# Ledger of designs, part 17: peptides against a protein of PDB entry 2KNC

Target 1, 74 residues: chain A of PDB entry 2KNC
Amino acid sequence: KGPDILVVLLSVMGAILLIGLAALLIWKLLITIHDRKEFAKFEEERARAKWDTANNPLYKEATSTFTNITYRGT

## One batch from the design tools (peptide; aimed at target 1 P3 I5 V12)

Design b2_p18_7_s4 (made by RFdiffusion4, then SolubleMPNN; from b2_p18_7, 16 letters changed)
Fold by OpenDDE base, seed 4:
Structure b2_p18_7_s4 (fold): chain B 74 residues (1-74), chain A 18 residues (1-18)
Amino acid sequence: as target 1 above (74 residues)
Amino acid sequence: ELLEEALRLLLEAILKLL
């Protein structure tokens, strides 16, 4: 029984498609994991920057509240 | 190396299907 040339061709085509699909899925998975880790670090750094801004002696709040000592609220 | 191993495994799988 000679090798079914059709079975060989379909198996090779199927294998190439499966390898290509697997490579794309692995690539997408790696990028998605990388981006989520980088985004989590960025959000942590922004959270820390907000905490560090509260403790940074060089940070002057843009809002200055002046208590008018002459304003007797009558 | 990894590509050659993958190609060898693919060839072996095809040969086992024949």
Scores: peptide ipSAE 0.052, ipTM 0.665, DockQ to the pose 0.046
OpenDDE base, seeds 1, 2, 3, 5: peptide ipSAE 0.047, 0.047, 0.046, 0.044; ipTM 0.660, 0.656, 0.653, 0.648

Design b2_p18_8 (made by RFdiffusion4)
Amino acid sequence: AAALAAAAAALAAAAAAA
Pose (drawn by RFdiffusion4):
Structure b2_p18_8 (pose): chain A 74 residues (1-74), chain P 18 residues (1-18)
Amino acid sequence: as target 1 above (74 residues)
Amino acid sequence: AAALXXXXXXLXXXXXXX
């Protein structure tokens, strides 16, 4: 009663808040990193799908174009 | 932690003196 135990306790409380803030950061990545994959795989498909569609009108045709050397005509 | 232990010891000594 004589003393105050408030000041010493104030410091101890700081450790709880701090111990959580340290763990908070670690676990923050654990929840966020779970997305980095899809978030990456997401932009990854959007990147290839362009370069893989902004210049590939052969498929629509069938499965070939040139290298068809044969009896010519017109 | 060490500073806390020292502060707790000083507090116990201040309580015994009171």

Design b2_p18_8_s1 (made by RFdiffusion4, then SolubleMPNN; from b2_p18_8, 17 letters changed)
Fold by OpenDDE base, seed 4:
Structure b2_p18_8_s1 (fold): chain B 74 residues (1-74), chain A 18 residues (1-18)
Amino acid sequence: as target 1 above (74 residues)
Amino acid sequence: LLEILLKLEELLRKLEEL
């Protein structure tokens, strides 16, 4: 039975569509893995920056406690 | 993804049987 030319054409068209969809899924997967690694790195750098802040003698706390010497708590 | 590969393999097998 010679290959039904219509079945061959439909199979090739279907294969191209499936390859295109597979490429989009791989691309989305690569981006998702990249973004998760970058986010994890960002949170690690933020955590390190918080610890480095504790060890940096030039760090000024953004919160200044002003002791009001005139405040007599009632 | 795996399901797409399996569907492609099934289509290739059906093409070889013709």
Scores: peptide ipSAE 0.060, ipTM 0.683, DockQ to the pose 0.071
OpenDDE base, seeds 1, 2, 3, 5: peptide ipSAE 0.038, 0.040, 0.041, 0.046; ipTM 0.633, 0.657, 0.644, 0.686

Design b2_p18_8_s2 (made by RFdiffusion4, then SolubleMPNN; from b2_p18_8, 17 letters changed; failed a check: too like the target's own chain)
Amino acid sequence: LEEILLLLELLEKLLKEL

Design b2_p18_8_s3 (made by RFdiffusion4, then SolubleMPNN; from b2_p18_8, 17 letters changed)
Fold by OpenDDE base, seed 5:
Order: structure tokens, then C-alpha cells, then sequence
Structure b2_p18_8_s3 (fold): chain B 74 residues (1-74), chain A 18 residues (1-18)
């Protein structure tokens, strides 16, 4: 009794589906690694831009702390 | 990936025995 032709057909279809799923997982992994490298560069550039802004002698902080010398806290 | 390739090779052998 050879393996039921139905079992062979189902096994081949299952193998094709598993290969397709594996290809999608590899593709998703490659994208996720690419995106993490790109996001790391953007966060580094943003950190450099903040550092350059802090070292620019022409940068006036948008937050002026006015110490009210007349405020005698009770 | 290697396991999927092994399973595919086993399925091809089972198909050749048919």
C-alpha cells in the first residue's frame, strides 16, 4: 500500500506553506534589523543636534527662569 | 532554515519512493 496520494499531496502543500512562512519570517527579520539600524542613526543624529544646540553660543534657551527677587516665600 | 531544507529533502525522497 503506497502512501495515500492524498497524504503526499497534503505533505507537499504543507511544505510549500512552511517555506513561504519561513521566507516571510526572514523578510520580516531583515526589515526589523534594517529599521533598528536606521532608528539608531536617527537617535544618534538627534542626540548630536541637541549637543550642537547646547554648545552654540548663539542659542538662547527658550526657558528663561525669572527669579523674582521680591518673592519672599512665607 | 536547515530543518526546512531537510524536511523538503525527506519529502522529495518519499515522493521518489512512490
Amino acid sequence: as target 1 above (74 residues)
Amino acid sequence: LEEILRQLLELLRLLEEL
Scores: peptide ipSAE 0.055, ipTM 0.672, DockQ to the pose 0.092
OpenDDE base, seeds 1, 2, 3, 4: peptide ipSAE 0.050, 0.046, 0.052, 0.054; ipTM 0.664, 0.660, 0.665, 0.675

Design b2_p18_8_s4 (made by RFdiffusion4, then SolubleMPNN; from b2_p18_8, 17 letters changed)
Fold by OpenDDE base, seed 2:
Structure b2_p18_8_s4 (fold): chain B 74 residues (1-74), chain A 18 residues (1-18)
Amino acid sequence: as target 1 above (74 residues)
Amino acid sequence: LLEILELLLLLEKLKEEL
């Protein structure tokens, strides 16, 4: 049936485009979930490394804060 | 993937019947 062939061709093209878009969305979602889990693990490891450094009895703070008690800002 | 291939095969078969 002549008009049905154009509808079928447009429906197949539409389905291919929707499948391609769905595959890209799924791929982006999987990467985004993976990256968020890896980032959360990285921030936990970074937090742990800061705590381990703060509790290390060999850690000498490189920052000496001198409070100049005689500095009255004029 | 298999469901997509089955859907494409169904659409191709439908095209041959139309």
Scores: peptide ipSAE 0.055, ipTM 0.723, DockQ to the pose 0.083
OpenDDE base, seeds 1, 3, 4, 5: peptide ipSAE 0.052, 0.029, 0.033, 0.047; ipTM 0.708, 0.584, 0.631, 0.695

## One batch from the design tools (peptide; aimed at target 1 K28)

Design b2_p19_1 (made by RFdiffusion4)
Pose (drawn by RFdiffusion4):
Structure b2_p19_1 (pose): chain A 74 residues (1-74), chain P 19 residues (1-19)
Amino acid sequence: as target 1 above (74 residues)
Amino acid sequence: SVTNTFLTKLVVLTVVFVL
């Protein structure tokens, strides 16, 4: 009662808050990294799908075009 | 939608961190 145990306790409470803040960062990445994959695989598909569709009208045709050397006509 | 969800998670976690 004489002392105050407030100041010493104030420091101890800081460790709890700090210990959580340190763990908070670690776990923050654990929840966020789970998305980085899809978030990446997401933009990854949007990247290829363009370069893989902004210039590939051969498939719509069938499965070939040139290299069809044969009896000509018109 | 994926980008908005991701950004929302970062905002929420930043607010919790600052608090």

Design b2_p19_1_s1 (made by RFdiffusion4, then SolubleMPNN; from b2_p19_1, 17 letters changed)
Fold by OpenDDE base, seed 4:
Structure b2_p19_1_s1 (fold): chain B 74 residues (1-74), chain A 19 residues (1-19)
Amino acid sequence: as target 1 above (74 residues)
Amino acid sequence: DIKERFELLEKLLEELLKA
């Protein structure tokens, strides 16, 4: 008795669907890992840029202390 | 390898067709 043509067709279709689903899951996983690595690099570069901005001698704090020379404290 | 998986599926299909 040859295999039921329906069983063969359904098995082939099921295998194709499983391979397609597995490929999509692997692709999504690779993108997610890539994006997390890129985000980690971006946060590291942003942290470095923030440290470089904090160490930039041109970065004057917005708070300037003015001594009023005309203020005679009683 | 994806190719190796396809070859395994092909072999399984051939064994099912011989049954």
Scores: peptide ipSAE 0.045, ipTM 0.634, DockQ to the pose 0.031
OpenDDE base, seeds 1, 2, 3, 5: peptide ipSAE 0.038, 0.043, 0.039, 0.038; ipTM 0.607, 0.626, 0.610, 0.607

Design b2_p19_1_s2 (made by RFdiffusion4, then SolubleMPNN; from b2_p19_1, 16 letters changed)
Fold by OpenDDE base, seed 1:
Structure b2_p19_1_s2 (fold): chain B 74 residues (1-74), chain A 19 residues (1-19)
Amino acid sequence: as target 1 above (74 residues)
Amino acid sequence: DIKKRFEELLELLEKLLEA
């Protein structure tokens, strides 16, 4: 008895759909891992830039404290 | 895992073709 052509066709279509879905899941996983690695590098570079700024003797802090001498607090 | 499952599906397809 020849294979049930319908069963064969449905099995092949099911296999193709599962492979396609698996490929999309792998692709999404690779992107997610890539983005996390890129973000980790960005945070490392930001940390280095902060340290370089702290070690620069020419860096003047943008924050100046102004003491209001006229505030008598009564 | 996926490659192994694909090979298992091909083996099932071959069995379906022999039946």
Scores: peptide ipSAE 0.061, ipTM 0.683, DockQ to the pose 0.031
OpenDDE base, seeds 2, 3, 4, 5: peptide ipSAE 0.056, 0.055, 0.055, 0.050; ipTM 0.674, 0.673, 0.669, 0.659

Design b2_p19_1_s3 (made by RFdiffusion4, then SolubleMPNN; from b2_p19_1, 16 letters changed)
Fold by OpenDDE base, seed 4:
Structure b2_p19_1_s3 (fold): chain B 74 residues (1-74), chain A 19 residues (1-19)
Amino acid sequence: as target 1 above (74 residues)
Amino acid sequence: EIEERFARLLEELDALLEA
C-alpha cells in the first residue's frame, strides 16, 4: 500500500510550519536576550553617567547652608 | 542538533515514500 499522498502532504506541511514557528521563536528569544543584555549595559552606562555628574566639580548642589553671624539667639 | 533532527525527518519521510 503506497503512502497516503494526503497524509504525506499534510505531514510535510505540518513539519514546515513547525520548523518555521520554531525558527521564529528561537529568533525572538535570541533578540530578547540580546536586548536585555544591551539594556543592562545601558543602565550601567546611565549609572556611571549619573555618578560622573555627581562627581563633576562644576556641579553645584541646589542646597546651600549659610551661617548668619548676626543671629545672637536671643 | 536541529540539522540532525531535520536530516532524520527527511530519512523517515524517504523511508515512508519507498515503503
Scores: peptide ipSAE 0.050, ipTM 0.658, DockQ to the pose 0.027
OpenDDE base, seeds 1, 2, 3, 5: peptide ipSAE 0.041, 0.042, 0.038, 0.037; ipTM 0.629, 0.634, 0.624, 0.623

Design b2_p19_1_s4 (made by RFdiffusion4, then SolubleMPNN; from b2_p19_1, 16 letters changed)
Fold by OpenDDE base, seed 2:
Structure b2_p19_1_s4 (fold): chain B 74 residues (1-74), chain A 19 residues (1-19)
Amino acid sequence: as target 1 above (74 residues)
Amino acid sequence: EIRERFERDLLLLDELLKA
């Protein structure tokens, strides 16, 4: 019984569509994982930079307490 | 794994074409 050419054509078309869909899903998954890892690294670097700034006593805001020399509070 | 699935699918296609 020769292969049902219609079944073969439909199976090949279905396989191509499934491969295309799988490739798109894998691509989206890889991007999503990559972006999450990059964002996590960025937040870690930002957290470290904030800790270094907070622990740097030189970066204590020079709150120039402008002592208004004119306020002689006797 | 993906290659082995692809090879199985090609073998099934070849078997379907020869039947």
Scores: peptide ipSAE 0.075, ipTM 0.674, DockQ to the pose 0.034
OpenDDE base, seeds 1, 3, 4, 5: peptide ipSAE 0.056, 0.055, 0.050, 0.038; ipTM 0.634, 0.649, 0.637, 0.604

Design b2_p19_2 (made by RFdiffusion4)
Amino acid sequence: AAAAAAAAAAAAAAAAAAA
Pose (drawn by RFdiffusion4):
Structure b2_p19_2 (pose): chain A 74 residues (1-74), chain P 19 residues (backbone only)
Amino acid sequence: as target 1 above (74 residues)
Amino acid sequence: not in this file (backbone only, 19 residues)
């Protein structure tokens, strides 16, 4: 009663808030990293799908084009 | 997009520390 136990307690409360803030950062990545994969795999597909479609009109045809050396005509 | 997400995470952590 004499003292005040407020100042000493103020410091102790800071550790709780700080201990959480430190753990907060760690767990923040745990929830965020779970996305980095898809978020990556997402942009990854959009990257290859272009390079893999902005210049590949052969498949639409069938499965080949040249290397068809045979009896010519027209 | 990744940079914006990192900036938003940093801003949220700074706001939590200031609170």

Design b2_p19_2_s1 (made by RFdiffusion4, then SolubleMPNN; from b2_p19_2, 16 letters changed)
Fold by OpenDDE base, seed 4:
Structure b2_p19_2_s1 (fold): chain B 74 residues (1-74), chain A 19 residues (1-19)
Amino acid sequence: as target 1 above (74 residues)
Amino acid sequence: KLKELLEKLLALLAELLAL
């Protein structure tokens, strides 16, 4: 049978939609993998920064506890 | 790679036209 123009048009439209959907899924997957790797690296660097804080003699705690010697707990 | 994918798509469309 000669080429069914309707079958060709629907197949081309379907192919374009499937390619577009596949491209979006691949893009989303790549971003999700990238973001998870970057977040894992960030948490590892933050964990290392806490360990380096313990080993860095220049680190001063932002929180200073002052014992008020004049505070007689009533 | 994109050209190869396009060529594969065109080949599949040509096969569909031959039915």
Scores: peptide ipSAE 0.066, ipTM 0.688, DockQ to the pose 0.044
OpenDDE base, seeds 1, 2, 3, 5: peptide ipSAE 0.064, 0.062, 0.062, 0.056; ipTM 0.683, 0.682, 0.683, 0.671

Design b2_p19_2_s2 (made by RFdiffusion4, then SolubleMPNN; from b2_p19_2, 19 letters changed)
Fold by OpenDDE base, seed 4:
Structure b2_p19_2_s2 (fold): chain B 74 residues (1-74), chain A 19 residues (1-19)
Amino acid sequence: as target 1 above (74 residues)
Amino acid sequence: RLEELLKLLLELELLLLLL
């Protein structure tokens, strides 16, 4: 029995739809992996920037202890 | 779930190519 023309048409349509869907899924997966890798780098850089802000030699802690030399405690 | 649906769809397509 030759392949039923309807089965051949449906198989070709199915294959095109699956290739299209697979390409979209692969593309979405690649973007999602890329974005997660980029976000991980940004969080690492932000962690380093928080450590660098904590070590900023221009960051004077707002707490300066002034010893009043004129305070003679009676 | 999505992977199972994709496997079922691929199995259906392979079955359709064998017919």
Scores: peptide ipSAE 0.057, ipTM 0.643, DockQ to the pose 0.047
OpenDDE base, seeds 1, 2, 3, 5: peptide ipSAE 0.047, 0.045, 0.024, 0.057; ipTM 0.645, 0.644, 0.550, 0.666

Design b2_p19_2_s3 (made by RFdiffusion4, then SolubleMPNN; from b2_p19_2, 17 letters changed)
Fold by OpenDDE base, seed 1:
Structure b2_p19_2_s3 (fold): chain B 74 residues (1-74), chain A 19 residues (1-19)
Amino acid sequence: as target 1 above (74 residues)
Amino acid sequence: KLEELLKDLLALLQELLAK
């Protein structure tokens, strides 16, 4: 049977599109994994910075707790 | 993996052309 030129062309186009789509999905997956790892490092650095400020004797808290001794909870 | 995909594509093309 002679080659159906249309079937060949559509199969090649389909293969290229599938490879392109697969490459985009892999790329998106790699970025997502990278971003999650970078975010985890960022949260670790934030936690460390908070710890370092808490132990700094020059740190003055911007917020203070005030207990209202006159509040009777009516 | 890319070379394997290219070989598979060529094999499929040859199969389609042989029919």
Scores: peptide ipSAE 0.077, ipTM 0.712, DockQ to the pose 0.033
OpenDDE base, seeds 2, 3, 4, 5: peptide ipSAE 0.072, 0.071, 0.075, 0.065; ipTM 0.701, 0.698, 0.706, 0.695

Design b2_p19_2_s4 (made by RFdiffusion4, then SolubleMPNN; from b2_p19_2, 16 letters changed)
Fold by OpenDDE base, seed 4:
Structure b2_p19_2_s4 (fold): chain B 74 residues (1-74), chain A 19 residues (1-19)
Amino acid sequence: as target 1 above (74 residues)
Amino acid sequence: KLEELLKDLLADLLLLLAA
């Protein structure tokens, strides 16, 4: 019994498609995990920067409030 | 690892051809 050439071709095509799809899913999964880890580190660094700002005597707030002593609310 | 996966796939295809 010779191999059914149609079965061979369809199986090879199906295998290639499944491998390609699997590779894309793995790639997307790896990127998603990487991005989530990087984002978590970024948020942690921002949180640390806020704490470091509180402890850094050289930090000056960019926002300053001026009270106009001549303003009487009129 | 990828090479092993390809070998397994080829083995499965050969089994399909032999059936």
Scores: peptide ipSAE 0.077, ipTM 0.709, DockQ to the pose 0.044
OpenDDE base, seeds 1, 2, 3, 5: peptide ipSAE 0.076, 0.073, 0.074, 0.067; ipTM 0.705, 0.700, 0.701, 0.688

Design b2_p19_3 (made by RFdiffusion4)
Pose (drawn by RFdiffusion4):
Structure b2_p19_3 (pose): chain A 74 residues (1-74), chain P 19 residues (1-19)
Amino acid sequence: as target 1 above (74 residues)
Amino acid sequence: VVLVVVALLVLVVVVLFAF
C-alpha cells in the first residue's frame, strides 16, 4: 500500500504488450505468406499466358504450319 | 489483476486490427 506498485507494474505490462507485438509480426507473416504463393502463382500465370498467347496462332490452326514440303501447286 | 486484464484486452484488440 505504502509504495505504489504502479510504476513497476507499468513496466511489466509493457513486456506483455511487447511480447505480443513481437509475436504479432511473426504470425503476421504466417497468415500473409500463405497468400504470397497464390499471389505469385497468380501474376505468374498472367505473365506466361500473354507471352504464351500474344503470339501463338498456330494452335488454332491445328498443330503445324511450315515443314510441310510436299507436292506444290498454287 | 484489473490492469493485467485491460492490457490483455488491449493486446487482443491490437492483434485483431493487425489481421

Design b2_p19_3_s1 (made by RFdiffusion4, then SolubleMPNN; from b2_p19_3, 14 letters changed; failed a check: too like the target's own chain)
Amino acid sequence: LVLLELVLAILLLLLLLSL

Design b2_p19_3_s2 (made by RFdiffusion4, then SolubleMPNN; from b2_p19_3, 13 letters changed)
Fold by OpenDDE base, seed 1:
Structure b2_p19_3_s2 (fold): chain B 74 residues (1-74), chain A 19 residues (1-19)
Amino acid sequence: as target 1 above (74 residues)
Amino acid sequence: LVLLLLTLLLGLLLLLLAL
């Protein structure tokens, strides 16, 4: 018995909705993976920039300890 | 969730072929 025309119509509508939902989920998954990779890269670059600032040969600490050789503590 | 949708789509396609 050929499929009832109503069952075919409802199934095609259901298939279109499922494909649309699957496409949205794939899209959301791709964005989520992209954003996590980009954020991880950004935090790595930020961490590296902080470490490079600590090793920057132009960074002179604001505090210079000067040993006063003439300080004889009374 | 994607695997569940693919299994539902496949199940629906098989149901259409069985009617």
Scores: peptide ipSAE 0.041, ipTM 0.642, DockQ to the pose 0.043
OpenDDE base, seeds 2, 3, 4, 5: peptide ipSAE 0.040, 0.038, 0.038, 0.040; ipTM 0.640, 0.626, 0.626, 0.637

Design b2_p19_3_s3 (made by RFdiffusion4, then SolubleMPNN; from b2_p19_3, 14 letters changed)
Fold by OpenDDE base, seed 5:
Structure b2_p19_3_s3 (fold): chain B 74 residues (1-74), chain A 19 residues (1-19)
Amino acid sequence: as target 1 above (74 residues)
Amino acid sequence: LLLLLLTLLLLLLLLLLSL
């Protein structure tokens, strides 16, 4: 009995779709791994920049809290 | 998901070779 032409056609179509889907998943995975590494580096650099700003002896906080000791809130 | 697709692809190839 020759191969059922319909089964061969459906199987070839299915193979092409699966290869295409696998390629898209590999591509998405590579991008996602790349972007997560770059984002993690950016957040680490941002965290370090915040710590450096807090430890800069030349940085005066723009907010001076003046507690008026003579203000008895009545 | 990738392993599932690879197994499905292998099953499809085996089906094609068995016709």
Scores: peptide ipSAE 0.036, ipTM 0.605, DockQ to the pose 0.048
OpenDDE base, seeds 1, 2, 3, 4: peptide ipSAE 0.036, 0.036, 0.034, 0.036; ipTM 0.604, 0.608, 0.595, 0.605

Design b2_p19_3_s4 (made by RFdiffusion4, then SolubleMPNN; from b2_p19_3, 14 letters changed; failed a check: too like the target's own chain)
Amino acid sequence: LVLLELVLAILLELLEEAL

Design b2_p19_4 (made by RFdiffusion4)
Pose (drawn by RFdiffusion4):
Structure b2_p19_4 (pose): chain A 74 residues (1-74), chain P 19 residues (1-19)
Amino acid sequence: as target 1 above (74 residues)
Amino acid sequence: SPVVVFVVVLVVVAVVVFV
């Protein structure tokens, strides 16, 4: 009663808040990293689907074009 | 939201200890 236990306690509370803040950061990545995969695999497909479709009209044809050396005509 | 809840839990624990 005489003392105050407030100041000493104020410091102890800071450790709780700080211990959580430290763990907060670690766990924050754990929930965020789970996305980095899809978030990456997301923009990864959008990248290759373009370079893999902005210049590949051969498939729509069938499965070949040139290298068809044979009896010519027209 | 989970982060806010976590901070609120820490604040509640600090208040309980203070009391």

Design b2_p19_4_s1 (made by RFdiffusion4, then SolubleMPNN; from b2_p19_4, 18 letters changed)
Fold by OpenDDE base, seed 2:
Structure b2_p19_4_s1 (fold): chain B 74 residues (1-74), chain A 19 residues (1-19)
Amino acid sequence: as target 1 above (74 residues)
Amino acid sequence: LLELALLLLLLALVLELLA
């Protein structure tokens, strides 16, 4: 018995939709993997830059703590 | 992973409908 023409038409339509969806999922997956790798690299570089700034001998803290000699903590 | 598993399941269903 030849394949039911309706089943063939629905299967072809389904296959086209699936190929389209698969292409979108692959595209999204590639972008998401790329962005996660770039973000991880950016956070590593930012962490290193923060460490370098903390150890920078040219960095003077903008905040000076002065002990008030007259403050008796009563 | 879940999206890929759903895609494989749906491909299997299409192949079953063609057989």
Scores: peptide ipSAE 0.033, ipTM 0.583, DockQ to the pose 0.116
OpenDDE base, seeds 1, 3, 4, 5: peptide ipSAE 0.033, 0.025, 0.032, 0.031; ipTM 0.581, 0.545, 0.577, 0.575

Design b2_p19_4_s2 (made by RFdiffusion4, then SolubleMPNN; from b2_p19_4, 18 letters changed)
Fold by OpenDDE base, seed 4:
Structure b2_p19_4_s2 (fold): chain B 74 residues (1-74), chain A 19 residues (1-19)
Amino acid sequence: as target 1 above (74 residues)
Amino acid sequence: ELVDALLLATLLLVQELLE
C-alpha cells in the first residue's frame, strides 16, 4: 500500500507545528527559570544591602528625631 | 549541529511515513 499522500502531508505539517511549539515552550521555560533566579539574587542582594547599610558607618538615617529639651509637655 | 540533528530527525520521520 503506497503511502497516503494526505497522511504524509498532514503528519509533516503536524510535526513541524509540534516541534515549533516545543521549542517555544522550552524557550519560555528557560527564560522563566532564568528570570526567577535573577530576581531571587536581586532580592538577596537587596536584603544584604539592608544589612550592609545597618553596618555601614557612613549610613545616616534620613529620619532624625529631635527631642526638644524645652518642651515640658504642658 | 542543531540543523543536522533536525535534518536527520526529519529524514527518519519521512522514512517511517513512506513505509
Scores: peptide ipSAE 0.060, ipTM 0.695, DockQ to the pose 0.195
OpenDDE base, seeds 1, 2, 3, 5: peptide ipSAE 0.051, 0.050, 0.052, 0.047; ipTM 0.664, 0.670, 0.656, 0.660

Design b2_p19_4_s3 (made by RFdiffusion4, then SolubleMPNN; from b2_p19_4, 18 letters changed)
Fold by OpenDDE base, seed 1:
Structure b2_p19_4_s3 (fold): chain B 74 residues (1-74), chain A 19 residues (1-19)
Amino acid sequence: as target 1 above (74 residues)
Amino acid sequence: VLVDLLLLLTLLLVQELLA
C-alpha cells in the first residue's frame, strides 16, 4: 500500500526542517570551534606580548632600591 | 549527539516514505 499522501507531505516537511536544523547545528559547531581556536591564539599572542613588554631593554623602572651601606640604625 | 539523532530520524522518515 503506497504511503498516504498526508504521510508523504508531513515526512517531506519534517525532512526539510531536520536538514535546516542540522545545517544550523553544523554552522554553530564550526563557528564555536573557530572562535575557540582564534581566542586561544589571541591569548597566546597577548601572553607573549606581555613577556616582551616585561623584557623591553629600553624600559628602566623609575624606582631603584639602593642599600645605604653607611646606615647603621642608631 | 543531536546531529546523530536528527540523522537517525531522517533515515526513519525516509524508510517510512519508501515502505
Scores: peptide ipSAE 0.053, ipTM 0.636, DockQ to the pose 0.098
OpenDDE base, seeds 2, 3, 4, 5: peptide ipSAE 0.044, 0.048, 0.042, 0.042; ipTM 0.638, 0.636, 0.616, 0.646

Design b2_p19_4_s4 (made by RFdiffusion4, then SolubleMPNN; from b2_p19_4, 16 letters changed)
Fold by OpenDDE base, seed 1:
Structure b2_p19_4_s4 (fold): chain B 74 residues (1-74), chain A 19 residues (1-19)
Amino acid sequence: as target 1 above (74 residues)
Amino acid sequence: SIVDALLLLLLLLVALLLL
């Protein structure tokens, strides 16, 4: 039996809506994967910068321990 | 996944178009 014209029209409309929704889901998935990779790279670079700072001979800690040799504890 | 459900629904709509 040839498809009823109403079934054809509703099927085409439904297909267009589903293709549009699928495209939005693919787009969201690609962005989410991209953002996760970029964030992971950013945290790796930040972690590396922290380790490089610890090994940098020009880095002076904000706190210096000064031994007061004149402190005779009473 | 939701994508698989949409693909199955699209295949169902195509099958209904061929009926």
Scores: peptide ipSAE 0.074, ipTM 0.677, DockQ to the pose 0.126
OpenDDE base, seeds 2, 3, 4, 5: peptide ipSAE 0.071, 0.062, 0.071, 0.060; ipTM 0.678, 0.667, 0.679, 0.682

Design b2_p19_5 (made by RFdiffusion4)
Amino acid sequence: AALAAALAAAAAATAAALA
Pose (drawn by RFdiffusion4):
Structure b2_p19_5 (pose): chain A 74 residues (1-74), chain P 19 residues (1-19)
Amino acid sequence: as target 1 above (74 residues)
Amino acid sequence: AALAAALXXXXXXTAAALA
């Protein structure tokens, strides 16, 4: 009663808030990293699907084009 | 558009968690 126990307690409360803030950062990555994979795999597909479709009109044809040396004509 | 909305929602959620 005489003292105040407020100042000393103020410091102790800071540790709780700080202990959480430190853990907050760690766990923040745990929830965010779970996405980095898809978020990456997402942009990853959009990257290869272009280079893998902006210049590949052979498949639409069938499965080949040249290397068809045979009886010519026209 | 859907990706941008998801990112904006994730950013808002992050800001709220930090606050």

Design b2_p19_5_s1 (made by RFdiffusion4, then SolubleMPNN; from b2_p19_5, 16 letters changed)
Fold by OpenDDE base, seed 4:
Structure b2_p19_5_s1 (fold): chain B 74 residues (1-74), chain A 19 residues (1-19)
Amino acid sequence: as target 1 above (74 residues)
Amino acid sequence: KELEELKKKLEELLELLLA
């Protein structure tokens, strides 16, 4: 059985397309894993920054409670 | 190593198509 040149060409083209698609899927997967790890680090740093801010005596809360001395509660 | 194994499998498939 001689090689059908069309079958060989289509097989090579199919292999190139499959390799390219596989490479793109691996690349997307790696980026997605990287982004999730970076987001997890960002949330950890934000949680640490909240904790460090709570322990920082120079931190002023955005909400200030003012006692209205003129309010007599009537 | 994995790239060489992939090339080997591709060569084996090409030989099967050429038979």
Scores: peptide ipSAE 0.061, ipTM 0.676, DockQ to the pose 0.031
OpenDDE base, seeds 1, 2, 3, 5: peptide ipSAE 0.036, 0.038, 0.034, 0.034; ipTM 0.603, 0.614, 0.603, 0.596

